# Ledger of designs, part 219: peptides against a protein of PDB entry 4Z63

Target 1, 334 residues: chain A of PDB entry 4Z63
Amino acid sequence: LCLGMNDLTGNIPEDLFHLKRLNLLGIQENRLSGSLSREIRNLSSLVRLDVSWNLFSGEIPDVFDELPQLKFFLGQTNGFIGGIPKSLANSPSLNLLNLRNNSLSGRLMLNCTAMIALNSLDLGTNRFNGRLPENLPDCKRLKNVNLARNTFHGQVPESFKNFESLSYFSLSNSSLANISSALGILQHCKNLTTLVLTLNFHGEALPDDSSLHFEKLKVLVVANCRLTGSMPRWLSSSNELQLLDLSWNRLTGAIPSWIGDFKALFYLDLSNNSFTGEIPKSLTKLESLTSRNISVNEPSPDFPFFMKRNESARALQYNQIFGFPPTIELGHNN

## One batch from the design tools (peptide; made by RFdiffusion4, then SolubleMPNN)

Design b2_p23_2_s4 (from b2_p23_2, 11 letters changed)
Fold by OpenDDE base, seed 2:
Structure b2_p23_2_s4 (fold): chain B 334 residues (1-334), chain A 23 residues (1-23)
Amino acid sequence: as target 1 above (334 residues)
Amino acid sequence: STSSYVTTSNSDPSFKDKPYVLP
């Protein structure tokens, strides 16, 4: 049953929950309000539930133990409060959980040893507090993780060095500290291709440790952190780099010539720093911008990117990294 | 865009999930 993208209002009719054979319920992008009924427990054959972009409120009902076939739960952009229900946090069938842009709070807790099928988690823009859950690496299939815009005071857990399944990771604007520790830990995530750390580590020094290595890194965004230091030499070994944003920091020194050696680099933003010297000649000959045809058919994060122009302006949304225009931004430097 | 930065967080509670399309 697909009723998305209408102007439906009010509550879900109770009789809808009598559809025992229903595999897919999509009621996204409406004006449905009230609490999400616990009677969804009656939809025992449900594989996909999409209630996103509505006006639902209250706590998410703790009935997911009665939905043994549920693989996809999309509830982004609602008014849900409370925590992740225990049955949801223990779901062995769930592949994708998207509860971005709600009002969920408390400590983030997932029973990762039970969530054996979870591969995508989007809990960005909520009110979670405390520390990052140390047991996330126990979600052995978890590939895509967005935890941006929560309040995770402290540093990245050391356990994340064992996060082998992690490919796409966003922690932007989450009150994180100790960038040296974070990078030192995350370099061990051998499948990590996308790392977004914008609006963290305020005023810290960007480490220039030659022992750091991110072999498969394609997207690195560490913008607006007021980071000090210079262009990190360790980054030169990330040969697959496609997108780099280090804008709005306090980085100094020269832009190194190796920045132009990245064969796949098509988006570079080093603006609003304190770089000096000449623009490397190698940047004028970037293969990606001159001769190479970039493949747009590559795996991407499930979470969107945003181009933010200023604090008061609405951000531009990009669902794919290749949606970004080929760009070299070096403005507002010394 | 000039004088911008990339993030994965949107502070606008009224933001609609629309991908940006270049003209």
Scores: peptide ipSAE 0.325, ipTM 0.723, DockQ to the pose 0.372
Fold by OpenDDE base, seed 4:
Formats: C-alpha cells, sequence, structure tokens
Structure b2_p23_2_s4 (fold): chain B 334 residues (1-334), chain A 23 residues (1-23)
C-alpha cells in the first residue's frame, strides 16, 4: 500500500492494521498526525514501513519484536520523541533505519550483536546526548552511519578502530572534540570512503601526522571548524579523493602542488581560510575537469548532503556526491 | 566567489529532502 506524496491528514485508520499480509506500507510525505499506533504490531508480514515526512508525535511504539520481516523503517522528518524502542534496537531483520530529523533523546543505544542485518543508520538531527555508542562496530554489516547534529560530546570511541564495515560516516555538528584522536582512530576503517566532520573540533589544530593514512577516502569534509594548521601531507596519499571541503577554517601556509595530482578530484573548497602564496599550476591540470569523465554511477551515502551559504540561509540539498557541481573555490584567503 | 560549506545536517524545519537541481 503506497499512499505517499499526498495531503492526507489525521491518523492511520485502525482497520488498516488488519492487513496481515501487507508487505509494504508507504504513507510518507503527508500531514498525518498523532501517535504512531502500536497496532502496527498486527502487520506481521511487513517488510517496509515508510512514515517519513509527516506530523507524527509521541514515542515510537515498542512493537518491532512482532515484525520479524521488517527490513526498512523510514520515519525521518516527524516529531517522534523518546528513545529508540528496545525491540527496534534489537531487531535482527532490520537493514535500514532512518529516523533523521526527529526529537529523539537520551543515550543512543543499539544492541549491535542482535542487529545482524543493519546496513544503514540515519539518526541525524535528533536530541541524542551523551557519548557515541562504543558498540557500533559490533554491527558487522553497518556501512552507512549518519549521527550528525546530535548533542554528543567527547571523542570518537577507540572501538571504532574495528569498524571495518563503515563506508560512509557523518558526525557533522555533534560537539565532538579531539580531531587528532578522531582521525587517528578512523584511519583504521579500511572501507571508509566518505567522512564528514563539519562543525566540530572548534579551534583545534588539524593534524599533520605523516603516519595518518586513509587509503580509500573519496570524500572528506571538515568545514567550519576554525581549525588551525596547514594542508595536511597525509591527505596526499588518498589517491581516490573526489571531494574536499576544508572551508571556513583558519588554515595557513601554501596550497601544495600535490592537490592537483588527484585524478578524480572534482570538488575543492578551501575558501575562507588564511592560505598564502600562489595558486598551484597543477590545479589547471586536474583530469576530472579536463577530458576525463568522472560522472559515473558510484556508491553514495544514504544520507543527504547540504550546502550552506550561511547559517541563516536555506541549504541546498544533494542526495548524491556527483550532484555537486565541479568546483574549485579558493576565495577569501590572504 | 561564493561563501558556502558542506554539511550533512539541516535545521530548517521548512526544508524538504529533495535534490537541488541547478538551473
Amino acid sequence: as target 1 above (334 residues)
Amino acid sequence: STSSYVTTSNSDPSFKDKPYVLP
């Protein structure tokens, strides 16, 4: 049953929950309100539930132990409060959980040893507090993780050295500290291709440790952190780099010539820093901006990206990395 | 030059999760 993208109001009719053979319920992008009924438990054959972009409120019902076939739960952009219900946090069938842009709170806790199928987790823009859950690496199939804009504090857990499944990771605007530790840990994530750390580590020094190495890194975004230091030499070894945003920091020194050696780099933003010297001539030879076609279908994070013009302006949304226009931005430097 | 930065969060309650298409 697909009823998305309408103007439906009110609550879900009670009789809908008698559909025992229903595999897919999509009611996204409506104006449905009230609490999400616990009678969803009656939809025992449910594989996909999409209630995103509605006006649902209250706590998410703790009925997911009665949904043994549920693989996809999309509830982003609602008014849900409370925590992740225990049955959901223990779901062995769930592949994708998207609860971005809600009002969920408390400590983020998932039983990763039970969530054996979890591949994608989007909990961005909520009110989770405390620290990042140390046991996330125990979710052995977890590749996509968005935890941006939560009230996390502290550092990236040491356990994330073992986060082998991690490919796409966003921690933007989560009050994290110690960028040196974070990068030192995350470099061990051998499948990490996308790392977004915007609006963290305020005023810290960007490490230039030659021992750091991100072999498969394609997207690095560490914008608006007021970071000090220079362009890090360790980044030059990330040969697959496609998108680099280090804008709105306090980085100094010259832009190094090796920045033009990235064959796949199509988006570079180093604006609003304190770089000096000349623009490297090697930038004029970037293969991605000359004859090489880089616009291929490649894996991308499940979570969207946003381009912010300023803090008060409406952001531009990009669902795919290659949705970004080819860009070289070096403005507002010394 | 433009003044912008990339992030993965948006606090605008009126914002809809739709891809931006450049003109």
Scores: peptide ipSAE 0.317, ipTM 0.723, DockQ to the pose 0.384; fails the geometry check
Fold by OpenDDE base, seed 3:
Structure b2_p23_2_s4 (fold): chain B 334 residues (1-334), chain A 23 residues (1-23)
Amino acid sequence: as target 1 above (334 residues)
Amino acid sequence: STSSYVTTSNSDPSFKDKPYVLP
């Protein structure tokens, strides 16, 4: 049953929850309000539940132990409060959980040992606090993780050295500290292609540690951190780099010539820093902007990117990195 | 724009998750 993208209001009719054979319930992008009924537990054949972009409130019902076939739960952009229900945090069937842009709170806890099928987790823009869950690497299929815009504090857990499945990771604006430790840990994530750390590590030094290596890194975004230091030499070994945003920091020194050696780099933002010297001539030879047509069919994070302009609440949304226009931004430097 | 930066969070409840199409 797909009723998304309408102007439906009120609550879900109770009789809808009598549909025992229903595999898909999509009621996204409406004006449905109130609590999400616990009677969803009656939908025992449910594989996909999309209640996103509504006006739901209250706690998410703890009924997911009665939904043994549920693979997709999309509840982004609602008013849900409380924590992740125990049954949801222990779901062995769940592949994708998207609860971005809610009011969920407390310590983030998932039983990753039980969540054997979880591959995508989007909990961005909530009110989770405390520390990042150390056991996330125990979610052995977890590839896509967005935990941005939460009130996490402290450092990236050491256990994330073992996060082999991690490919797309965003921790933007989560009050994280110690970028040196974070990068030192995350470099061990051998499948990591996208790393977004914007609005963290306030005023710290971007490490220039030659021992750091991110071989598969395609997207690196560490904007608006007030980071000091220079362009990190270790980044030059990330030959697959496609998008680099280090804007709105306090980086100094010259822009190195190796920045133009990235064959796939099509988006570069180094604006609003303190770089000096000349613009490397190698930037004029970026293959992605001259002779090569970059393949648009590459995997992208499940979470969207936002280009924030002029400190406005409004932003430009990009659902994939190749949605970004080819860009070289070097403005507002010394 | 030089006044822009990339992030992965949008707290504007009026913002819809739609693909951006350049004019």
Scores: peptide ipSAE 0.291, ipTM 0.712, DockQ to the pose 0.387
Fold by OpenDDE base, seed 5:
Structure b2_p23_2_s4 (fold): chain B 334 residues (1-334), chain A 23 residues (1-23)
Amino acid sequence: as target 1 above (334 residues)
Amino acid sequence: STSSYVTTSNSDPSFKDKPYVLP
């Protein structure tokens, strides 16, 4: 049953929960309000539940132990409060959980040893507090993780050295500290291709440790951190780099010539720093900007990106990395 | 022009994200 993208109001009719054979319920992008009924437990054949972009409120019902086939739960952009219900945090069938842009609070707790199928988690823009959950690497299939815009103060857990499944990771604006430790840990995530750390590590020094290595890194975004230092030498070994945003920091020194050696680099933003010297000639010969043979069939994070001018400005949304225009931004330096 | 930066958070309640379908 697909009723998304309408102007439906009120709550879900009670009789809908009698549909025992229903596999898909999509009621996203409406004006449905009230609590999400616990009677969803009656939809025992449910595989996909999409209630996103509505006006739902209250706590998410703790009935997911009665939904053994549920793979996808999308509830982003609602007014849900409380925590992740225990049965949801223990779901062995769930592949994707998206609860971005709600009012969920407390400590984030997931039973990763039970969530054997979880591969995508989006909890960005909530009110979770405390430290990052140390047991996330125990979610052995977890590939996409967005925890941006929460208050996960402190450092990246040491346990994330073992986060082998992690490919796409965002912690933007989550009050994180110690960028040196974070990068030192995350370099061990051998499948990591996308790393977004914007609005963290305020005023820290960007490490220039040549021992750091991100072999598969395609997207690195560490913008608006007021970071000091220079262009890090360790980044030159990330030969698959496609998008680099280090804008709005306090980086100094020259832009190194190796920045133009990235064959796939199509988006470079080093603006609003304190770089000096000449623009490397190699940037004028970037293959991605001169060749029409650009790969458009690349894996992308399940969570969207946003281009913002400031915290109050309306953002431009990009669902795919290749949605970004080919860009070289070096303005507001010297 | 050079005044933007990339992030993955959108806290503007008036902004409607474009729908995206996951596998």
Scores: peptide ipSAE 0.312, ipTM 0.738, DockQ to the pose 0.631; fails the geometry check

Design b2_p23_3_s1 (from b2_p23_3, 12 letters changed)
Fold by OpenDDE base, seed 3:
Structure b2_p23_3_s1 (fold): chain B 334 residues (1-334), chain A 23 residues (1-23)
Amino acid sequence: as target 1 above (334 residues)
Amino acid sequence: SPVADKFREGSSYVFVDPSEETL
């Protein structure tokens, strides 16, 4: 049953929860309100539940032990409060959990040893606090993790050295400290392609440790950190780099010529720093910028970023709707 | 740019598993 993208109001009719054979319930992008009924437990055949972009409130019901086939739970952009229900945090069937942009709070806890199928986790823009869960690497299939815009503190856990499945990771605006430790740990994530650390590490020095290496890094965003230092030499070894945003820091020195050696680099933002010297001539030779029109999509056809067009619209893949045009932003340097 | 600003916000972009689109 798919009723998404309508103007439905009120609550879900109770009789709907009598549909024992229902595999897919999509009621996203409506104006449904009230508590999410615990009677969803009656939908024992449910594989996909999408209640995103509604006005649901209250706690998420602890009934996921009665949904043994549930693979996808999308509840982003609601008013859910409390924590992740125990049964949800222990779901062995769940592949994707998206509860971004809610009011969930407390310590983030997932039983990763039980969540054997979890590959995508989006809990961004909530009210989780405390420390990052040290046991996240125990989610052996967890590839995509967005924990941005929560009230985490401290450092990236040492256990994340073993986060082999991690490919896309955002921790933006989560009050994290010690960028040197964070990068030192995350470099061990050999599948890491996307790393977003914006609005953390306030005023720290961007490490220029030659021992750091991110082999598969395609996207690095560390903006708005007031980072000091210079362009890090270790980044030059990330041959697959496509997007680099180090804007709104306090980086100094010259922009190095090796920045033009990235064959796939199509988006570069070094604006609002304190870079000096000349613009490297090598930037004019970037293959990604010379071989395509200015308005062409990014080189990555399967770039896993989805952008919300507006507050009432579901997130859509950015390269299909908004796109990332080839960009060099070097403004507001001295 | 508006794109960069939204990207830097961190909450305007979400990671989606391609398997979700095939369902």
Scores: peptide ipSAE 0.027, ipTM 0.668, DockQ to the pose 0.103
Fold by OpenDDE base, seed 2:
Structure b2_p23_3_s1 (fold): chain B 334 residues (1-334), chain A 23 residues (1-23)
Amino acid sequence: as target 1 above (334 residues)
Amino acid sequence: SPVADKFREGSSYVFVDPSEETL
C-alpha cells in the first residue's frame, strides 16, 4: 500500500493495521500526525515501512520483534522522541534504518551482534548524546553510517579500526575531538570511500603523518573546523580521490603540485584558508576538469548523495558525485 | 557553489541505498 506524496492528515486508520499480508506500507510525504500506532505490530508480513516526511510525534513503538520480515524502516523528518526501541535495535531482518531529522535523544545503542543484516544507518540530525557506540563495527554488513548533527562528545572509538564494512561515513557537526586519532583509526577501514568530518575538531592541527593511508578514499570533506597545518602529504596516496573539501580552515603553506595528479578529482574546495604561493600548474591538466565528457563509467560511490539546504526542504538527489559541477574553489586565501 | 555551501554547513548528508528505490 503506497499512499505517499499526498496531503493526508490525521492518524492512520486503525483498520489498516489488520492487513496481515501487507508487505509494503508507504505513507511518506503527508501530514499524518500523532503517535505511530503500536498496532503496526499486526503487520507481520511487512518488509518495508515508510512513514517519512510526516508530523508523527511521541516515541517509536517497541513492536519490531513482531515484524520478522522488516528490511526497511524509513521515519526521517518526523517529530519522534525518545530512543531507538529495543526491538528495533535488535532486529535481525533490518537492512536499512533511517530516522534522520527527528528529536530522538539519549545514548545511541544498537545490538550490532543481533543486527546481522543492517547495511545502512541514518540517524543524522537528532539529539543523541554521549559517545559514539563502540560496537558499531560488530554490525558486519554496515556500509553506510550517517550520525551527523548529533552531540557525540569525545573521540572516534578505537574499535572502528575493525570497521571493515564501512564505506560511507558522516560525522559532521557532532562535537568530535582529536582529528589525529580519528584519522589514525579510520585509515584501517579498508572499504572507506566517503568520509565527512565537517564542523568538528575545532582549532586542531590537521595531521601530516606520512604513515596515514586511505587507499580507497574518493570523498573527503573536512570543512569548517578551523584546522591548522598544511596540505597533508598522506592524502597524495589516495589515488582515487574525486572530491576534496578542506574549506574554511586555517591551513597554511603552499598548495602542493600533487593535487593535480588526481586523475579523478573533479571537485576541489580549498577556499577560506591561509594558503600561499602559486596555484599549481598541474591543476590545469586535470582531465576531469578539462574534458567535457566525464565518463559516466568512472568509479563513483554506490550511494547517491542527498543535499538539503535546510531540513524542511526536499533534498536534491545526486545519483553520482559526478553530478556535482566540476569545481575548483581557491578563493579567500592568505 | 551551492554544493560547497551545503558541505560547509555540516548538514546531514544522506546516503541512500539503491534498494530503497526498487521497492
Scores: peptide ipSAE 0.026, ipTM 0.657, DockQ to the pose 0.093
Fold by OpenDDE base, seed 5:
Structure b2_p23_3_s1 (fold): chain B 334 residues (1-334), chain A 23 residues (1-23)
Amino acid sequence: as target 1 above (334 residues)
Amino acid sequence: SPVADKFREGSSYVFVDPSEETL
């Protein structure tokens, strides 16, 4: 059943849960309210459940052990509370879990050893607290991870050195500390292409360690951290860089000429720093800005990016990086 | 903080994580 993008109100009719052969239930983008019924357990053939963009509240029912075929669960933008149900956190069939923009709380716990099929996890904008789950790298197929806008105090776990499947990672605005440790760990993620760490590491020094190397890094966003230091030399080795945002920091020194050597760099924001010197001439020769037909193998995270012009404006959603306009922002420097 | 406020209120395009949406 596909009933998304309507003005449906109330609760799901109970008789709907008698449809034991149902493979897909999509009721997203409605005004459905109340608790998500535990009777979802009766939908034993369910492969996809989309209840996103509704007014659901209460705890997510712990019935996912009765849904052995479930691959996709989308519940973003609701009022769900509590934690991730134990049966969901142990689901061997689940490929994608999206519970972004809810009121989920407590310690984030996933049994990654059991979640053998999980490839995409979006839990951004919740009320999770404590530390980042150290066992997350045990999710051997987990490629896309958004945990931004939670309260994960502390550092990136050392275990993330072994996070080989990780490709797209956002931890923006999660009260993280120790950027040197974070980058030192995450450089070992050899498949990492997208890294978003905005609104963390407040007032720390951006490490300029030549031993750091991000081989496949395409997108780096570390904005609004009040970071000190200069443009990091280690970044020059990330030859596939497409998007760099280091805006709203306290970075100093010259913008290095190697910034213009990135053939695929089409979005650069170094605004609101303390950079000095001349604008590198190499920036005027960026192929991505001069050539209209550059086919860039863009990172395609399962979670969107947003551009906001101001707080009052609706953020423009970009599901793909190529949707970003080619941009060079160097404003508000010294 | 003044920086955070300016970041949110900035007239230029700001890269924002999808999680920056408030409930």
Scores: peptide ipSAE 0.024, ipTM 0.678, DockQ to the pose 0.142; fails the geometry check
Fold by OpenDDE base, seed 1:
Structure b2_p23_3_s1 (fold): chain B 334 residues (1-334), chain A 23 residues (1-23)
Amino acid sequence: as target 1 above (334 residues)
Amino acid sequence: SPVADKFREGSSYVFVDPSEETL
């Protein structure tokens, strides 16, 4: 049953929850309000539940132990409060959990040993506090993690060295500290392709440690951190780099010539730094900008990127990172 | 760029499972 993108108001009729054979319930992008009914427990055949972009409030009901087939739960952009219900945090069937842009609070706790099917987790823009869950690497299929815009104090956990499944990771604006430790840990994530660390590490030095290596890194965004230092030499070994944003830092020195050696680099933002010297001539030879027929064997990102300009606006879906316009921003440097 | 602005503001990066396109 798909009723998304309407002007439906009020609560979900309770009689709807008598549909025991229902596999898909999509009521997204409406004006449904009140609490999400606990009677969703009666939808024992439910595979997909989409209640996103509504006016739901209260706590998410703790009934997910009665939904053994549930693979997809989308609840982004609501007014949910409290924590992740225990039954949801222990769901063995759940593949995707999206609760972005709610008012969820407390410590983030997931039973990763139970959540054997979880591959995508979006909890961005909530009120979670404390530290990053050390046990996230125990979610052995977890590839995509967005925890941006929460209040996670401290450092990236050491346990994330073992986060082999991690491919896409956003921790932007989460009050993180110690960029050197974070990069030192995350370099061990062999499948990491996308890393977003914007609005963290305020005033720290960007490490220039030649021992750092991100083999599969395609997207690196570390903007608006007031980072000091220079363009990091270790980044030159990330041959698959497609998007680099280090804007709004305090980086100094020259833009190195190797920045133009990235065959797949199509988006570069180094603006609002203190770079000096000449623009490398190699930038004018970037194949991604000059060749029309770049068979960008872009490994299709396993997942479309959704970027919202505003939390209230519909996310723009980018099926490929290439969906971003080719860009070189070097403005506002010395 | 609009993309850069979103990242600078610490926008949430939303990940969608490709399997959602089939449901």
Scores: peptide ipSAE 0.025, ipTM 0.646, DockQ to the pose 0.096; fails the geometry check

